Peptides against a protein of PDB entry 4GXB. Designs and how they scored, part 81

Target 1, 277 residues: chain A of PDB entry 4GXB
Amino acid sequence: VPTEEVSLEVLLSNGQKVLVNVLTSDQTEDVLEAVAAKLDLPDDLIGYFSLFLVREKEDGAFSFVRKLQEFELPYVSVTSLRSQEYKIVLRKSYWDSAYDDDVMENRVGLNLLYAQTVSDIERGWILVTKEQHRQLKSLQEKVSKKEFLRLAQTLRHYGYLRFDACVADFPEKDCPVVVSAGNSELSLQLRLPGQQLREGSFRVTRMRCWRVTSSVPLPSGSTSSPGRGRGEVRLELAFEYLMSKDRLQWVTITSPQAIMMSICLQSMVDELMVKKS

## One batch from the design tools (peptide; made by RFdiffusion4, then SolubleMPNN)

Design b2_p16_7_s4 (from b2_p16_7, 10 letters changed)
Fold by OpenDDE base, seed 1:
Structure b2_p16_7_s4 (fold): chain B 277 residues (1-277), chain A 16 residues (1-16)
Amino acid sequence: as target 1 above (277 residues)
Amino acid sequence: SERLQQEAKFLRELLS
């Protein structure tokens, strides 16, 4: 793509649009800096956020595809997909809520976290009781952003990324699950027929390894994965997990977001390493 | 058929 000045749209978690003028040749960091400048986010807080490629669903929700890498050209990355459903989203890129303290000290940072958190609650990414929801709404009405965030930080799945419903082979073959990543874990929520909702927690510290596979399924008389057509690329995330003492078991998640899941795993591991150093 | 396989090492391996 020839180098030229273009207008690029970057969305916040709540769908708010940030328009920035960038070069088609600008890399991810350049675009991120442009977004930060537009928002008046200070330079020292830029590192707490990243740009993500997402697919906007019909209901306005975002299906995260991947994090944009440093060498990428965001304009090219999003436009090359030739679909208006794909968007670039700004979101916080750390997991430990302790880092919120650094971000919240700045007005713009506070606003970004607040908007993201409100959106995550509205979309059901953060799990709330009826009473908690009432309290949050009260704080939202008062526009008490700091108090809102402090309460939100105590909620289940605060700071998690929620993925689209998919399939896992745990605890049984072809189990429908909703996967969420956060707090150094993958949370698998499942509701089996006749059973209550249950959650499986897979801590990254108990994962020996993980892999992502991309394959084309062979013609078969039946499709094992609902919604997958013949010849459609199938993505799987598999991780080997320490279930008990000296017992490793592979868990496989079939999802078009397998790549994003692996990115989350690596990101969580990286953050843990930083904290230990 | 498998077209791509990526594997990542975990914290436990990094600490070993």
Scores: peptide ipSAE 0.020, ipTM 0.570, DockQ to the pose 0.039; fails the geometry check
Fold by OpenDDE base, seed 3:
Structure b2_p16_7_s4 (fold): chain B 277 residues (1-277), chain A 16 residues (1-16)
Amino acid sequence: as target 1 above (277 residues)
Amino acid sequence: SERLQQEAKFLRELLS
């Protein structure tokens, strides 16, 4: 792609559009800085956010594809997909809610976190009871952003990324699950017919390793995704988990978002390493 | 199995 100035659209979690003028040759950080400048986000807060490639679903929800890498060209990355469904989204890129304190000190940072949190709640990424929802709505009506966030920080799956429904081989083969990543874990939610919702927590600290694999199913094989035809590339995230003392077991998640899941795992591990340093 | 489910800390959720 020839180097030229272009207008690039970057979305916030709530779908708000941020238009930035960048070069087609600008790398991820360059674009991120441009977005920050457009939003008047201080330089020292840029590191708390990242750009993500997402697919916008029909209902407007975002299916996270991957985090844009450092030397990647966001304009090229998104446009090369030849689909308007793909968007670039700005989102916070840390997991520990303690870092919210740093971001919330700034008006723009506060607004970004607020918008993201509102969106996550509305999309069901953050789980709320009826009473909690009432409280949140009250705070939202009052535009008490700090208080809103403080309450939200106490909620189940605050700060998690929720993935599209997929399949896992745990607790049994071909279990339909909803995976969420956050708080140094993968949460697998399972609802079997006639049964109560169950959640399995897989802490990254108990994962010996993980891997992403891709395969092309045989024509005779069934696809794990209704929208995925036979012969299409299937992605799997497998992790070896310490189930009990000295007992490791592989858990495999079949999902087109396996790459994103692995990115989340690595990111969570990295953050833990930073905290331990 | 039930054993594996317990070991993986599968919990029933009540969000109501």
Scores: peptide ipSAE 0.009, ipTM 0.493, DockQ to the pose 0.020; fails the geometry check
Fold by OpenDDE base, seed 5:
Structure b2_p16_7_s4 (fold): chain B 277 residues (1-277), chain A 16 residues (1-16)
Amino acid sequence: as target 1 above (277 residues)
Amino acid sequence: SERLQQEAKFLRELLS
């Protein structure tokens, strides 16, 4: 791709558009810096955010595809897909809510976290009760961003990334689940007909290893993955989990977002390592 | 919600 100046659209979590002028040859960090500059985010806070490739659904929701890597060229990465449904999104890229304190000290950082959190709540990524929702709404109406965030930080799945409904082989084969990543875990939520909501928590610290596999299923009369056609590429995230003492068990999640899930796992592990150092 | 995992005592974590 020839080096040219281009206008690149980067979205915030709430769908707000940030237009930046960059070079086609600009790498992820360059684009991130451009976005930060456009937003007037200080340099020392840039590291708390990352650029993600997402697919915008018909309803406007974002399906996270992957985090853009350092060596990538965001313009190329998004345009090469030749589909307008793919977008670049700016989102915070840390997991420990303690880091919010650093970001919230800055007006722009505060606004970014606030907007993201509002969006996550609206999209159901953060789980709230009716009463909590009322409280949040009140704070939102008052534009009390700090107080809003402080309350939000106490909510279930705050800071989590919620994935599209998929399938896992836990607790049983071909279970429909909703996976969320956050707080150093993968949360698998399952609701079977006539049953209450069930949740499995898989802490990354108890994962011996994980892998992503890509395969093309053999032609069969049916597929275990709803909405998938015959012969379509199947992505799976499998992790070996310490269920109990001396008992390792493989758990496999079948999802087109398997790559993103693995990225989250690695990111969470990395953050934990930083904390330990 | 109902936990899918059984409670157990663990002596170590894999990444501890």
Scores: peptide ipSAE 0.018, ipTM 0.528, DockQ to the pose 0.019
Fold by OpenDDE base, seed 2:
Structure b2_p16_7_s4 (fold): chain B 277 residues (1-277), chain A 16 residues (1-16)
Amino acid sequence: as target 1 above (277 residues)
Amino acid sequence: SERLQQEAKFLRELLS
């Protein structure tokens, strides 16, 4: 692709559009810096955010595809897909809420976290009780962003990334689950007909290993995934988990977002390693 | 550039 100046749209978590002028040859960091400059985010806070490739759903929700890598050219990465559904999204890229303190010290950082958190709550990524929701709304009406975030930080699945409904072989084969990644874990939520919501927590520290596999289903194969046409690539995330002392068990998640899940796992592990050094 | 600056300002206001 010839080097040209182009206008690139980057979305915030809430769907707000940030238009930046970049070169087609600009790498992810270059684009991120451009976005930061546009938002007046200071340089020292850029590292707390990343650019993600997402697919925008009909309802406006984002299905995260992957994090853009450093070597990538965001303009090319998004435009090569030849679909307007694919977007680039700016989102915080750390897991420990303690880092919020650093980001919140800056007005722009505060606003970004606030917007993201509001969106996550609205989308049901963060779980709230009725009372908590009322409190949050009150704070939102008052535009008390810091207080809003402080309350939000206490909520279940704060800082988690919620994935689209998918299938896992836990606790049983072909279980419909909603996976969320955060706080150094994968949370698998399952609601079977007539049953209460069940949640499995898989801490990354108890994962011996994980892998992503890609397979092309045979035409005769039962398409267990609702909404995927026959012949689509099937992605699976499998991880070996220490269920109990000296008992390892493989858990497999079948999801188009398996890659993103693995990215989250690696990211969480990396962050933990940083904290330990 | 002016349009971009105006949009940036607007975004800053929204993010304020």
Scores: peptide ipSAE 0.000, ipTM 0.320, DockQ to the pose 0.020; fails the geometry check

Design b2_p16_8_s1 (from b2_p16_8, 8 letters changed)
Fold by OpenDDE base, seed 1:
Structure b2_p16_8_s1 (fold): chain B 277 residues (1-277), chain A 16 residues (1-16)
Amino acid sequence: as target 1 above (277 residues)
Amino acid sequence: MEEEEEAARFLRELLS
């Protein structure tokens, strides 16, 4: 792609559009800095955010595809997909809510976290009771952003990234699940017939290893799983988990977002390492 | 079937 000045659209979590003028040759950090400048986010807070490639669903929700890497050219990464459904999204890129304290001290940082949190609640990524929802709405009406965030920080799955419904082989084969990543875990929510909603928590500290595989299924005489046509790439995230003392078990998640899940795992591990040092 | 694999291992480092 020739080096040219272009207008690039970057979305916030709530769908708000930020237009920045960048070069097609600008790397991820360059674009991120441009977005920060447009928002008046100070340089020392840029590192708390990242750019993500997402697919916008029909309902306006975002399906996270992957984090844009440092060497990437965001303009090329998004436009090469030749679909208007793909967007670039700015989102916080840390997991420990303690880092919110650093970001919230700045007006722009506070606004970004607030907008993201409101959106996550509205989308059901953060789980709230009826009473909690009432309290949050009251704070939102008062525009008490700090208080709103402080309450939100106590909520279930605060700071989690929620994925699209997918399939896992746990607790049984072909089990429909909703996966969320956060707080150094993968949360698998499932509702089996005749059972209440269950959540399986898989802590990264108990994962011996994980892998992502991509494969092209071959035509088999067996009935193909509903929803996938011939030639569609199948992505799987598998992790070996310490279920109990001296008992390791592989858990496999089949999802188009397997790559993003692995990125989350690595990111959570990296953050734990930083905190440990 | 064509398969590509990417793997990560970190537990030993975390526990060290």
Scores: peptide ipSAE 0.020, ipTM 0.583, DockQ to the pose 0.037
Fold by OpenDDE base, seed 2:
Structure b2_p16_8_s1 (fold): chain B 277 residues (1-277), chain A 16 residues (1-16)
Amino acid sequence: as target 1 above (277 residues)
Amino acid sequence: MEEEEEAARFLRELLS
């Protein structure tokens, strides 16, 4: 792709648009810096955020595809897909809420976290009770962003990334589940017919290993996973989990977002390693 | 449209 100046749209978690002028040859970090500059985010806070490739759904929600890698050219990565549904999103890229303290010290950082958190709550990524919701709304009305975030930090699945409904072989084969990644775990929520909501928590510290595999399903008369046409690549995330003492079991999640799930796992592990240093 | 308005307000707030 010839090097030229282009206008690139980067979205915040809430869909807010940030237009930046960049070169087509600018790498991910260059674009991220451009976005930060446009937002007046200090340089020392840039590292707390990343650019993600997402697919915007009909309802405006984002299906995270993957994190943009350092070597990538965001303009090329998004435009090569030749679909307007694909967007670049700025989101915080750490898991431990303790890092919020660093980001919240800056007005722009605070606003970014606030907007992301509001969006995550609205989209059901963060789980709230009726009472908590009322409290959050009150704080929103008062525009008390710090207090809002402090309350939000206590909520279930704060800081989690919620994935689209998919299928897992846990607790049984072909179970419909909603996977969320955060707090060094994968949370698998499922509701079987006639049963209550169940949640399985898989801590990354108990994962011996994980892998992503891709396969092309053979033409079968059976309706494949919802939302995928025949012949589409099937992605799976499989991880070997320590269920009990000396008992390892493989868990497999079938999802178009398997790559993103893997990225989350690696990111969570990396962060844990940093904290141990 | 509502999202755009919210986004616009947020951008203004972020950039203010």
Scores: peptide ipSAE 0.019, ipTM 0.406, DockQ to the pose 0.020; fails the geometry check
Fold by OpenDDE base, seed 3:
Structure b2_p16_8_s1 (fold): chain B 277 residues (1-277), chain A 16 residues (1-16)
Amino acid sequence: as target 1 above (277 residues)
Amino acid sequence: MEEEEEAARFLRELLS
């Protein structure tokens, strides 16, 4: 792609559009800086956010594909897909809610976190009770963003990324699950017909290792997902988990978002390592 | 066919 100035659309979590003028050759950080400048986000807060490639679903929800890498060209990355369903999204890129304190000190940072949190609640990524929802709504009506966030920080799955429904071999083979990543864990939620919600919480600190694999199903094989045709690449995330003392067990998640899941795992691990340093 | 795209091992480091 020739180097030229282009208008690039970057979305916030709530779908708000941020248009930035960048070069087609601008790397991820360059684009991120442009977005920050457009939003008047201070330079020292840029590092708390990242650009993500997402697929906008029919309902307007975002399916996270991957984090844009530092040497990647966001314009090329999104446009090369030749589908308008793919978007670039700005989102916070840390897991520990303690870092919210740094971001919230700035008006723009506060607004970004607020918008993201509102969106995550609306999308069901953050789990709320009826009473909590009432409280949040009240705070939202009052535009008490800090108080809103403080309450939100106490909620289940605050700061998590929720993935599209997929399949895992835990607790049994071919279990339909909803995976969420956050708070240094993968949460696997399962609800079978007539059964209560079951959740498997897999802390990254108990993962010996993980891997992402890709495969092409055999033509004679059945497609596990209705939307996946024969011959399409199947992605799996497998991790070896310390279930109990000296007992390791592999858990495998079959999902087109396996790569994104692995990115989350690595990101969570990296953050933990920073905390220990 | 199956291809392993990514692998990570860190438990020992995290627990150290």
Scores: peptide ipSAE 0.023, ipTM 0.638, DockQ to the pose 0.038; fails the geometry check
Fold by OpenDDE base, seed 5:
Structure b2_p16_8_s1 (fold): chain B 277 residues (1-277), chain A 16 residues (1-16)
Amino acid sequence: as target 1 above (277 residues)
Amino acid sequence: MEEEEEAARFLRELLS
């Protein structure tokens, strides 16, 4: 791709568009810096955010595809897909809410976290009770962003990334689940017929290993995955989990977002390692 | 066709 100056659209979590002028040859960090400059985010806070490739669904929701790599070319990455449904999104890229304190010290950082949190609540990524929702709305009406965030930080799945509904082999084969990543875990929410909502928590610290595999199913007269076309690539995230002492069990999640899930796992592990050092 | 794209192993490191 020839080096040219282009206008690149980067979305915030709430869908707000940020247009930046960059070179086609600019790497992820270069684009991120351009976005930061456009938003007037100080340099020392850039590291708390990352650029993600997402697919915008018909309802406007974002399906996270992957985190853009450091030496990747965002312009090429998004345009090469030749589909307008793919977008680049700016989002915070840390997991420990303690880091919010650093970001919230700056008005731009505060605004970014606020906008993201509002969006996550509206999209159901952060789970709220009716009463909590009322409280949040009150704070939102008052534009009390700090107080809003402080309350939000106490909510279930705050800081989590919620994935599209998918399938896992836990607790049973072909079990429909909603996976969320955050707080050093994968949360698997499932509702079996006639049963209440259940949540399984898989802490990364108890994962011996994980892997992502891609496969092309053989042509068959039937598919176990409704809506999947013949010959479509199937992505799976499998992790070996320490269920109890000396008991390891493989759990496999079948999802087109398996790569993103693995990225989240690695990111959470990396953050834990940083905190441990 | 099946391909393993990535793998990571951390249990020992995380529990050490």
Scores: peptide ipSAE 0.023, ipTM 0.637, DockQ to the pose 0.038

Design b2_p16_8_s2 (from b2_p16_8, 10 letters changed)
Fold by OpenDDE base, seed 3:
Structure b2_p16_8_s2 (fold): chain B 277 residues (1-277), chain A 16 residues (1-16)
Amino acid sequence: as target 1 above (277 residues)
Amino acid sequence: MAEEKAAAEFLRELLS
């Protein structure tokens, strides 16, 4: 693509549009800096956020495809897909809520976290009780952003990224699950017939390794996943988990978001390494 | 055929 100045739309978590003028040849960091400048986000806070490629679903929800990598050209990455469903989203890219303290000290950072958190609650990514919801609404009405975030930080799955419903081989083969990544874990929520909602927590510190695999399914009359056309690539995330002392078990998640899940795992590991460092 | 790749490798291939 020839180097040209273009207007690029970047969405916040709440769907707010940020238009930035960038070069088609600008890399991810360049675009991120442009977005930060447009929002008046200080340079020292840029590192707490990343750009993500998402697919906007019919209901307006975002299905995260991947984090834009350093080598990518965001304009090219999104436009090459030739679908208006794909968007670039700005979101915080750290997992430990302790880093919220740094971001919240700045008005713009506070607003970004607030918008993201509100959106995550509205989308059901953060799990809330009726009473908690009432409290959150009260704080939202008062526009008490800091207090809102402090309460939100105590909620289940705060800071998690929720994926689209998919399939896992845990605890049983072909189990429908909802996977969420956050707090250095993968959470697998499932409801088996006649059973209560169950959650499996897989801490990254107990993962020996993980891998993403791609396969082309054989032509068969049955598509195992709704929405997958014939010949579509099947993605799986598999991780080897320490279930108990000296007992490793592979868990496999079949999802078109397997790449994003892997990115999350790596990101969580990287953050833990920084903290230990 | 199944291929095992890191996320970054998938992305590089996708964008190549």
Scores: peptide ipSAE 0.030, ipTM 0.701, DockQ to the pose 0.163
Fold by OpenDDE base, seed 4:
Parts: sequence; C-alpha cells; structure tokens
Structure b2_p16_8_s2 (fold): chain B 277 residues (1-277), chain A 16 residues (1-16)
Amino acid sequence: as target 1 above (277 residues)
Amino acid sequence: MAEEKAAAEFLRELLS
C-alpha cells in the first residue's frame, strides 16, 4: 500500500468514534499515539491501552479477533479484510485492577475506564447482582465515574474479556462453553444437560504450556467440530493444566478466537512476570 | 492436516 495520509476510525468500547489522521504506513504504536493525542490522553498513560481488531456483531457487540501487534499497520490490517464489520477498538491492556489507580488519576483515563466498564456491564462481561445493578445505575445517573469504577472493581469478572460461545473438550467432549479471560485465568462457563451453570477456573500459573492449532477437517468428517463447515479452517487453543498434584491434563478449546485467547494468556503471564520483578 | 504455532507466529504468517 502506498504511503499516504488517511483518516482512520478507532472505536472506544462504548462505540464512540475517534477519527485520527495517520499514514497508511504508521505502525500500531504510531496510531495509538495519534489516538491518545486526539483524546488528550497523556503520554505516560498510553502504555495502559492497546488497539484491538474486532468484528462488530449485529447487536453492536465486539468479537475480539486479536490485539494489533507492534509490527502491524492498523489501517492495512483493518481495510485488507474488505468488510465493514471489522473495526479497531481502543481498550485497556492490563489485567490487575491496581493499575486502574494510575489511569484514574487523569480525567481522560478515568473517562476511558468508565466507558469501557459501562459497556462491559451492559454486554454481560461483568457479572452483577440485582442490587449491584441498582447501585451502578444510580452512580451512572449521577455520572459519578470514580465511584462507579470503585464499585465495578469489586464485581465478578471485572476486567475480563468475554469470548463468543464455543466448544471445549472439558469436562466432557464437545461441551458448549463461554470462555472469559482475566485475573490470570481462563474462566469456562458451561451448562451440561440437567445441570446448573458451572464455572471452571484455569489459572495461568497452573498451565505448563499452551498452543494454537490450525487444521482443516477431512471431508469424511469424523473429526468435524460442531458449527464449522466442512473444509473450513478450525482453530483450537490447547493448554496443559496441572489438575492435581503431579497430574497434568490437556484441555482443548475449539474457537475462531483461539488466537485472541492465546494473546490474552501471554499478556497475563507477561504482567505477572513484571509484578514479580 | 494440522499445524501447531504460537499466536505471534500465526499473526506474522498471516500478515506477511
């Protein structure tokens, strides 16, 4: 793509559009800096956010495809897909809510976290009780952003990324699950026939390793994954987990978002390593 | 047919 100045749209979690003028050759960090400048986010807070490639669903929700890598050209990455469903989204890129304290000290940072959190609650990524929902609505009506965030920080799955419904081989083969990543874990929510909703927690500290696999099912279809057309590329995330003392077991998630899940795992591990240093 | 790669490797190949 020839180097030229273009207008690039970057969305916040709430769907707010941020238009920035960038070069087609600008890399991810360049675009991120442009977005920060447009929002008047100070330079020292830029590192708390990242750009993500997402697919916008019919209901306006975002299905996260991947975090834009440092070597990517965001304009090219989004436009090359030749579909208006794909968007670039700005979102916080840390997991420990303690870092919110740094971001919230700035008005713009506070607004970004607030908008993201409101959206996450509305989309059901953050789980709330009836009473908590009432309290949150009250604070939202008052536009008390700081208090809203303080309450939200105590909620279940605060800071998690929720993925589209997919399939796992745990606890049984071909189990429909909803995966969420956050707080140094993968949370697998499932409902088996005749059973209550269950949540399996897989802490990254108990994962020996993980891998992403790409495969094409054979036409004979003995290994066909539910919901995938024959001949379509199937992505899987598999991780080896310490289930009990001296017992490792592989867990495999079949999902088009396997790459994004892997990125989340690596990001969570990286953050833990920073905190331990 | 299957291939095992890290996420970053997939992305580099996809975007190359």
Scores: peptide ipSAE 0.027, ipTM 0.689, DockQ to the pose 0.153
Fold by OpenDDE base, seed 5:
Structure b2_p16_8_s2 (fold): chain B 277 residues (1-277), chain A 16 residues (1-16)
Amino acid sequence: as target 1 above (277 residues)
Amino acid sequence: MAEEKAAAEFLRELLS
């Protein structure tokens, strides 16, 4: 792609548009820096955020496709898809809420975290009780951003990324699940017929390994994969998990977001390693 | 510690 100056739209979690002038040849970090500059985010806080490729759903929600890699050209990555449903989103990219303290010290950082958290709650990524929702709403009405975040930090699945409904082979084959990544785990929420909501927690520290596979199913008379058309590419994330002492078991998640899930796993592991160093 | 050997390689291949 020839190097040209272009206007690139980057969205915040709440859908706010940030327009930046970049080169088509600018890599992910270059674009991120441009976005930071546009927002007046200090340089020392840039590392707490990343750019993500997402698919905007009909309801305006974002389905995260992947984190843009360092070698990517964001303009090319998004425009090459030739679909307006694909967007670039700025989001915090750390998992430990302790890092919020660093980000919240800055007005812009605070605003970014606030906007993201509000959006996550509105979209049901962060789980809230009725009373908690009332408290959050009150704080939001008062525009008490710090207090809002402090309360939000205590909520279930704060800091998690929620994926679209998909299928897993755990606890049984072809179970519909909602996967969320955060706090060094994959959370699999499911409701089996006649049963209450259940959650399976898979800590990354107990994962021996994981892999992503891509396959094209052979034409079959049965639509084995709900929501997938005949001949469509199927992505799977499989991880080998230590269920008990000396007992490893593979768990497989079938999802178009398998790549993003794997990115989350690696990111969580990396962060843990940094903390241990 | 978890290993992402296959996943990482897959990503690199996909994005190459």
Scores: peptide ipSAE 0.026, ipTM 0.689, DockQ to the pose 0.126
Fold by OpenDDE base, seed 2:
Structure b2_p16_8_s2 (fold): chain B 277 residues (1-277), chain A 16 residues (1-16)
Amino acid sequence: as target 1 above (277 residues)
Amino acid sequence: MAEEKAAAEFLRELLS
């Protein structure tokens, strides 16, 4: 791609558009810095955020495809897909809510976290009771962003990324599940026929290893996954989990977002390593 | 057939 100046659209979690002028040859960090500058986010807070490639669904929700890597050219990465449904999104890229304290000290950082959190609640990524929802709405009406965040930090799945409905082989084969990543875990929520909602919590610290695999479905095979065309690559995330003392078990998630899930796992592990050092 | 790769490797292949 020839180097030229272009206007690139970057979205916040709530869908707010940020337009930045960048070079087509600008790498991820360059674009991130441009976005930060546009938002007046200070340099020392840039590291708390990342750019993500997402697919915007019909309802406006974002399906996270992957975190843009350092070597990538965001303009090329998004435009090469030849679809308007793909967007670049700015989102916080840490997991420990303690880091919110650093970000919240700055007005722009506070606003970003607030907007993200509001969006996550609205999208059902953060789970709230009716009473909690009322409290949150009250705080929104008062525009008390700090208090809003403090309350939100106590909520179930605060800071989690929620993935699209997919399939896992846990607790049994071909179980429809909703996976969420956060708080150093993968949460698998499922509702089996005639049963209550169940959640499996898989802490990354109890994962011996994980892997992503890709396969091409056989032509004769039934496409059990809605939305997958014939011949599309099937992605799976498998992790070996310490279920009990000296008992390891593999859990496999079949999802187009398997790569993103893997990125989340690695990111959570990396953050834990930093905290331990 | 199935391929096992790290996420970063998948990304590089997808972008190549």
Scores: peptide ipSAE 0.026, ipTM 0.683, DockQ to the pose 0.161

